# Designs tried in a protein design run: peptides against a protein of PDB entry 4Z63. Part 266

Target 1, 334 residues: chain A of PDB entry 4Z63
Amino acid sequence: LCLGMNDLTGNIPEDLFHLKRLNLLGIQENRLSGSLSREIRNLSSLVRLDVSWNLFSGEIPDVFDELPQLKFFLGQTNGFIGGIPKSLANSPSLNLLNLRNNSLSGRLMLNCTAMIALNSLDLGTNRFNGRLPENLPDCKRLKNVNLARNTFHGQVPESFKNFESLSYFSLSNSSLANISSALGILQHCKNLTTLVLTLNFHGEALPDDSSLHFEKLKVLVVANCRLTGSMPRWLSSSNELQLLDLSWNRLTGAIPSWIGDFKALFYLDLSNNSFTGEIPKSLTKLESLTSRNISVNEPSPDFPFFMKRNESARALQYNQIFGFPPTIELGHNN

## One batch from the design tools (peptide; made by RFdiffusion4, then SolubleMPNN)

Design b2_p26_3_s2 (from b2_p26_3, 12 letters changed)
Fold by OpenDDE base, seed 2:
Structure b2_p26_3_s2 (fold): chain B 334 residues (1-334), chain A 26 residues (1-26)
Amino acid sequence: as target 1 above (334 residues)
Amino acid sequence: SYITTVLPDDVTSYSLPQSFYDRINS
């Protein structure tokens, strides 16, 4: 049953929950309000539940133990409060959870040893506090993780060294500290291709440790952190780099010539830093901007990116990495 | 400019990547 993208108001009719054979319920992009009924538990054949972009409030009902086939739960952009229900946090069938842009709070807790099928998690723009869950790497299939705009004080957990399934990770604006530790840990994520750390690590030094190595890094965004230091030498070994944004920091020194050696680099933003010296001639010979055809069919994160030009400008949304225009931005440096 | 994954306050709606929908519809 798909009723999305209408102007439906009120709550879900209770009789709808008598549909025991229903595999898909989509009621997204309406004006449905009140609590999400616990009677969803009656939809025992449910594979996908989409209640996103509504006016739902209250706590998410703890009924997911009665939904043994549920793979996809989409609840983004609602007014949900409280935590993730225990039955949802223990769901062995759930592949994707999206609860972005709610009012969920408390400590983020997932029973990752039970959540054996979870591959995508979007909890961005909530009110979670405390530390990042140390057991998140126990979600052995978890590939996409957005935890942006929460208050995860402290450091990236050491356990994330073992986060082998992690490919796309965003922690933008989550009050994280110790970028050196974070990068030192996350370099061990051998499948990590996208890392977004914007608006963290306020005033810290970007590490220039040659022992750091990100094997499959394609997208690195560490913008607006007021980071000090220079262009990190360890980044030169990330041969698959496609997008680099280090804008709005306090980075100094020269832009190194190796920045032009990246065969796939098509987006470079080093603007609003304190870089000095000459622009490397190698940047004029970037293969991705001259003659090389880059495949646009590469997998992207399950979450979109936003480009903020300034505080007053409307942000531009990008759903794919290759949606970004080919860019070399070096403005507002010394 | 800078890139983030945080939904800006001025954005009233946003889409998800097509690859996301392809995955959930397969």
Scores: peptide ipSAE 0.510, ipTM 0.914, DockQ to the pose 0.871
Fold by OpenDDE base, seed 3:
Structure b2_p26_3_s2 (fold): chain B 334 residues (1-334), chain A 26 residues (1-26)
Amino acid sequence: as target 1 above (334 residues)
Amino acid sequence: SYITTVLPDDVTSYSLPQSFYDRINS
């Protein structure tokens, strides 16, 4: 049953929960309100539940043990409060969980040893607090993780050295500290292609450690951190780099010539820093900007990117990395 | 400008990446 993208109001009719053979319930992008009924437990054949972009409130019901076939739960952009219910945090069938932009709170806890099928997790823009869950690497299929805009004080856990499944990771605006430790840990994530760390590590030094290596890194975004230091030499070994945003920091020194050696680099933002010297001539020879053989079919994160022009401006949404226009921004460097 | 993954408060709707749809249809 697909009723998404309408102007439906009120509560879900209770009679809908009598549909025991229902595999898909999509009621997203409506004005449905109230609590999400516990009677969703009666939908025992449910594979996909999409209640996103509504006015639901209260706690998410702890009934996911009665949904043994549930693979996709989409609840983003609601008013849900409380934590992740225990049955959801232990779901062996769940492939994707999206609860972004809610009011969920407390310590984030997932039983990753039970969540054997989880491959995508989006909990961005919630009220989770405490530390990042150390056991996330135990989710052996977890590829896509967005934990942006939560209050995860402290450092990236050491256990994330073993996060082999991790490909797309965002921790933007999560009150994280110690960028040196974070990069030192995350370099061990062999499948990591996208790393977004914007609005963290306030005023720290960007490490220039030649021992750091991100072999498969395609997208690095570490913007608006007020980072000090220079362009990191270790980044020159990330030969697959496509997008680099280090804007709105306090980086100094010259822009190195090796920045023009990235064959796939089509988006570069180094604006609003304190870089000095000449613009490298190698930037004028970027192959990706002269010959658009951009493979549009590359895997992308399950979460969108947003470009903010300034703090007060409306952000532009980009669903894919290649949706960004080819860009070289070097402005406001004095 | 700068890039983030944080949904702006003024966004009332958004489309999912094509990769999401491809996974659902597989």
Scores: peptide ipSAE 0.325, ipTM 0.743, DockQ to the pose 0.786
Fold by OpenDDE base, seed 4:
Structure b2_p26_3_s2 (fold): chain B 334 residues (1-334), chain A 26 residues (1-26)
Amino acid sequence: as target 1 above (334 residues)
Amino acid sequence: SYITTVLPDDVTSYSLPQSFYDRINS
């Protein structure tokens, strides 16, 4: 049953919860309000529940133990409060959880040993506090993780060295500290291709440790951190780099010539730093900018990117990395 | 300009990547 993209108001009719054979309930993009009914438990055949973009409030009901076939729960952009219900945090069937842009709070707790099917997690823009969950790497299929705009004070857990399934990771604006530790840990994520760390590590030094290596890194965004230091030499070994945004930092020194050696680099933003010297001639030889044949068919994160031009401008949304225009931004340097 | 994954506060709607929809529809 798909009732999305209407102006429906009120609550879900109780009789809807008698549909025991219902596999898909989509009521997204409405004005449904109140608490999400506990009677969802009666939808025992439910595979996908989409209640996103509504005005739901209260706690998410703890009924997911009665939904053994639920693979997809979409609850983004609501007013949900409290934590992730225990039954949801223990769901063995759940593949994707999206609760982005809610008011969920407390410590983020997931029973990753039980959540054997979880491959995508979007909890961005909530009120989770405390530390990043150390057991997150125990979610053995977890590939896409957005935890942006929460208050995860402290460091990336050491356990994330074992986060082998992790491919796309955003921690933007999550009050993280110790970029050296974070990069030192995350370099062990062998499948990590996208890393977004914007608005963290305020005023720290970007490490230039030659021992750091991100072999499969395609997208690195560490913008608006006021980072000090220079262009990190370790990045030169990330031969698959496609997008680099280090804008709005306090990076100094020369832009190194090796930046032009990236065959797949099509988006470079080093603007609003304190770089000096000459523009490397190698940038004029970027193959990706001279040849139009960028393979657009690469897997993308489940979460979109946003480009903020200024504080007042509406951010542009990019659903795929290749949606970004070929760009070299070196402006506003010394 | 800078890239982020944080939704702007004024965003009333946003889409998800097609790959996301392909996954949930498979």
Scores: peptide ipSAE 0.498, ipTM 0.912, DockQ to the pose 0.869
Fold by OpenDDE base, seed 5:
Structure b2_p26_3_s2 (fold): chain B 334 residues (1-334), chain A 26 residues (1-26)
Amino acid sequence: as target 1 above (334 residues)
Amino acid sequence: SYITTVLPDDVTSYSLPQSFYDRINS
């Protein structure tokens, strides 16, 4: 049953919960309000629940132990409060959880040893506090993680060295500290292709440690951190780099010639820094910008990217990395 | 410009990545 993208108001009719054979319930993009009914427990055949973009409030009901086939729960853009209910945090069937843009609070706790099927987690733009959950690497299939715009004070956990499943990771605007430690840990994530760390590490030095290596890194975004230092030499070994955004920092020195050696680099933003010297001639020879055959068919994260021109501007949404136009932005440097 | 994954407060809806749809259809 799909009733999404309407002007439906009120709550879900209780009689809907008698549909015991229902596999798909989509009621997204409406004006449904009140609490999400506990009677969802009666939908024992449910595989997908989409209640996103509504006016739901209260706590998410703790009934997910009665939904043994639930793979997808989409609840983004609601007024949900409290924590992740225990049955949801222990769901062995759940593949994707999206609760972005809610009012969820407290310590983020997931029983990753039970959540054996979880591959995508989006909890961005909530009110979670405390530390990043150290046991996230125990979610052995977890590839996509967005925890942006929460208040995770402190450092990236040391346990994330063992986060082998991690491919796409965003921690933008999460009050993180110690970029040197974060990069030193995350370099061990062998499958990490996308790393977004915008609006963290305020005023820290970007490490230029030649021992750092990100083998599969395709997308690096560390914008608007007021980072000091220079273009990091360790990045030159990330031969698969496609997108680099280091804009709105305080980086100095020359733009190195090796930046033009990245065969797949199609988006480069180094704007609003303090770079000096000449523009490397190698940038004019970027194969990705000269050839029309960019392989567009690469996997993207399950969370969208947003481009902001400034803090007050409306963000432009990009659903795929290749949705970004081929760009070299070097403006607003010295 | 700068890139982030932070949803602005005024955003009420957005399109999902193709990877999401591919997973549903698999």
Scores: peptide ipSAE 0.262, ipTM 0.711, DockQ to the pose 0.795

Design b2_p26_3_s3 (from b2_p26_3, 11 letters changed)
Fold by OpenDDE base, seed 3:
Structure b2_p26_3_s3 (fold): chain B 334 residues (1-334), chain A 26 residues (1-26)
Amino acid sequence: as target 1 above (334 residues)
Amino acid sequence: SYITTVLPDDVTSYELPQSFYDKLNS
C-alpha cells in the first residue's frame, strides 16, 4: 500500500493494521500526526515501512520482534522521541534504518551481534548523546553510516579500526575531538570511500603524517573545522579522489601541485582558508574537468549531501556525489 | 561553500537515492 506524497492528515486508521499480508506500507510525505501505533505489530508480513516526512510524535513502539520480515524502516523527518526500541536494536532482518531528523535521545545502543543484516544506518540530526557506540564494527554488513548532528563527545573509538564493512561514513557536526586519532583509526577501514567530518575538531591541526593512507577514498569532506596546518601529504596517495572539500578552515601554505594529479577529481573546494602562493598549473589539466567522462554509475552514500554557501545560507541538497557540478573553488584565501 | 550531511531545518522535501530502490529489488 503506497499512499506517500499526498496531503493526508490525522492518524493512521487502526483498520489498516488488519492487513496481515501487507508487505509494503508507504505513507511518507504527508501530514500524519500522533503516535505511531503499536498495532503495526499486526503487519507480520511487512518488509518495508516508510512513515518518513510526517508529523508523528512520541516514542517508536517496541514491536519489531513481531515484524520478522522487516528489511526497511524509514522514519526520517518526524517528531519521534526517546531511544531506539530494544526490538528494533536487535532486529536480525533489518537491512536499512533511517531515523534522521527526529528528536531521539539518550545513548545510542545497537545490538550489532543480532543485527546481522544491517547495511545502512541513518541517525543524523537527532539528540543522541554520550560516546559513539564501540560495537558498530560488529555489524558485519554495515556499509553506510550517518551519525551527523548528534552530541557524540570524545573521539572515534579504537574498535573502528576493524570496521571493514564501512564504505560511507558521516560524523558531521557531532562535537568530535582529536582529528589525528580519528584519521589514524579510520585509515584501517579498507572499504572506506566517503568520509564526511565537517563541523568537528574545532581549531585542531590537520595531521600531515605520511604514514596515513586511505587507499579507496573518493570523497573527503572536512569543512568548517577551523583546522590549522597545510595540505596533508598523505592525501596525495588517495589516487581515486573525486571530491575534496577543506573549505572554511585555517589551512596555510601553498596548494601543492599533486592536487592536479587526481584523474577523477571533479569537485575541489579549498575556499575560505589562508593558502598562499600560486595556483598550481596542474589544476588546469584535471582530466575529469576537461573530458566529462565521469562514471555516473558509481556507488553513492544513502545519505544526502547539503551544500551551504555560508553559515546563514539555505543549504542545497544533493542526493548523489555526481549531482555536484564540476567545481574548483579557491576563493577567499588571503 | 561547504558540504555537510546535516539536514537543514528549512528542507521540506527529500528524494531517496536510487540505491534505496535498488536494494528493494535485490
Scores: peptide ipSAE 0.237, ipTM 0.644, DockQ to the pose 0.756
Fold by OpenDDE base, seed 5:
Structure b2_p26_3_s3 (fold): chain B 334 residues (1-334), chain A 26 residues (1-26)
Amino acid sequence: as target 1 above (334 residues)
Amino acid sequence: SYITTVLPDDVTSYELPQSFYDKLNS
């Protein structure tokens, strides 16, 4: 049953919960309000629940133990409060959880040992506090993680060295500290292709440790951190790099010639730094900008990217990395 | 410009990434 993208108001009719054979319920992009009914438990055949972009409030009901087939729960852009209910945090069937842009609070707790099917988690733009959950690497299939715009004070957990399933990771604007430790840990994530750390590590030094290595890194975004230092030499070994945004920092020195050796690099933003010297001639020879054959068919994160021109500007949404136009931005340097 | 994954407060619509549909078909 798909009733999305209407002007429906009120709550879900109780009679809807008599549909015991319903596999898909989509009521997204409406004006549905009130609490999400506990009677969802009656939808025992439910595989996909989409209640996103509504006016739902209250706590998410703790009924997910009665939904043994639920693979997809989308609840982004609502007014949900409280935590992740225990039955949801223990769901063995759940593949994707999206609760971005709610008012969820407290400590983020997931029973990753039970959540054997979880592959995508989007909890960005909530009110979670405390530390990053150290047990996230126990979610053995978890590839996509967005925890952006929460209040996770402190450092990336040491346990994330063992986060082998992690491919796409965003911690943008989460009050993180110690970029050297974060990169030193996350380099052990052998499947990590996308790393977004924008608006963290305020005023820290970007490490130039040649021992750092990100073998499969395709997307690195560490913008608007006021980072000091220079272009990191360790990045030159990330031969698959496609997108680099280090804009709005305090990076100094020359732009190194090896930046033009990345065959797949199609988006480069080094703007609003303190770089000096000449523009490397190698940038004019970037194969990705000269050839039309960029393989657009690469896997993208399950979370969107947003490009902001400035802090007050409306962000442009990009659902895929290749949605970004081929770009070289070197403006506003010395 | 700079890239983030923080949803702006003025966003009124959301399109799911292709990866979501790929998972639905798997």
Scores: peptide ipSAE 0.203, ipTM 0.635, DockQ to the pose 0.752
Fold by OpenDDE base, seed 1:
Structure b2_p26_3_s3 (fold): chain B 334 residues (1-334), chain A 26 residues (1-26)
Amino acid sequence: as target 1 above (334 residues)
Amino acid sequence: SYITTVLPDDVTSYELPQSFYDKLNS
């Protein structure tokens, strides 16, 4: 049943929950309000539930043990409170969980040993607190992770060295500390292609340790961290780099010539730093900017990106990396 | 400007990544 993208109001009619053979319920992008009914438990054949972009409130019902076929739960942009229900956090069938932009709180706890099918997790823009869950690497299929804008204090867990499934990771604005440790850990994520760390590590030094290596890194965003240091030499070994945003830091020194050696680099923002010297001539030879052969069909994160112009401006949304225009921003340097 | 994955506070609606729709249609 697909009723998304309407102006439906009120709560879900209780009689809807008598549809025991229903495989897909999509009611997204409405004005549905109240609590998400516990009677969803009656939809025992449910594979996909999309309640996103509504006015739902209260706690998410703890009924997911009665939904053994549920693969997709989309609940982003609602007013949900409380934690992730225990039955949801233990779901062996769930592939995708999106609860971005809610009011979920407490410690983030997932039973990753039970969640054997989980491949995408979006919990960005919630009120989770405490530490990053150390057991996330136990989610052996977890590829996409957005935990941005939560109150995770401290460092990236050491256990994330074993996060082999991780490909797309966002921790933007999550009060993280110790960028050196974070990068030192995350370099072991052999499948990591996208790393977004914006608004963390405030005032720390960007490590220039030549021992750091991100072989598969395509997207690195570490903007607005007030980071000190220079352009990190270790980044030059990330030959697949497509997008680099280090804007709004306190980086100094010259922009190195190797920045123009990235064959796939189409988006570069080094603006609002303290870089000095000349613009590298190699930037004029960026193949991605001279030849339109950007592979538009490359996988992107399941979470959207936002281009924030300033603190007061509405950000532009980009659903795919290649949605960004080819860009070289070097403005507002010394 | 800078890139983030944090939703702006004034965002009431946005286009979902195509991957979400693809997964729903798969």
Scores: peptide ipSAE 0.410, ipTM 0.760, DockQ to the pose 0.835; fails the geometry check
Fold by OpenDDE base, seed 4:
Structure b2_p26_3_s3 (fold): chain B 334 residues (1-334), chain A 26 residues (1-26)
Amino acid sequence: as target 1 above (334 residues)
Amino acid sequence: SYITTVLPDDVTSYELPQSFYDKLNS
């Protein structure tokens, strides 16, 4: 049953919960309000539940143990409060959980040993606090993780060295500290292709440790951190780099010539730093900018990117990495 | 400009990446 993209108000009719054979319930993009009914437990055949973009409030009901076939739960952009219900945090069937842009709070707790099918997690823009969950790498299929705009004070857990499934990771604006430790840990994530760390590590030094290596890194965004230091030499070994944003930092020194050696680099933003010297001639030889044949068929994160031109400007949404226009921004440097 | 994954507070709707829908449809 798909009732999304309407102006439906009130709550879900109780009789809807009698549909025991219902595999898909989509009621997204409405004005449904009140608590999400506990009676969703009666939808025992439910595979997909989309209640996103509504006015739901209260706690998410702890009934997911009665939904053994549920693979997809989309609840983004609601007013949900409390934590992730225990039954949801223990769901063995769940592949995707999206609860972005809610008011969920407390410590993030997932039973990753039970959540054997979880491959995508979006909990961005909530009120989770404390530390990043150390057991998150135990979610053996977890590929896509957005935890942006929470208050995960401290550093990235050491356990994330074992996060082999991790491919797309965003921790933007999550009050993280110790960029050296974070990069030192995350370099062990052999499948990591997208790393977004914008608005963290305020005023720290970007490490230039040659021991750092991100072999499969395609997207690195560490913008607006007020980072000091220079262009990191370790990044030159990330031969698959497609998008680099280090804008709005305090980086100094020259832009190195190796920046033009990235065959797939089509988006470079080094603007609003303190770089000096000449623009490397190698940038004029970027193959991605000279050839139109960038293969668009690469997997993207399950979370969108937003480009913000300035603090007052409306953010532009990009659903795919290749949605970004080919760009070289070197403005507002010394 | 700078890139983030944080949805602005004034954004009431957004499109999900195609990969999200691909997973939803799989």
Scores: peptide ipSAE 0.322, ipTM 0.687, DockQ to the pose 0.883

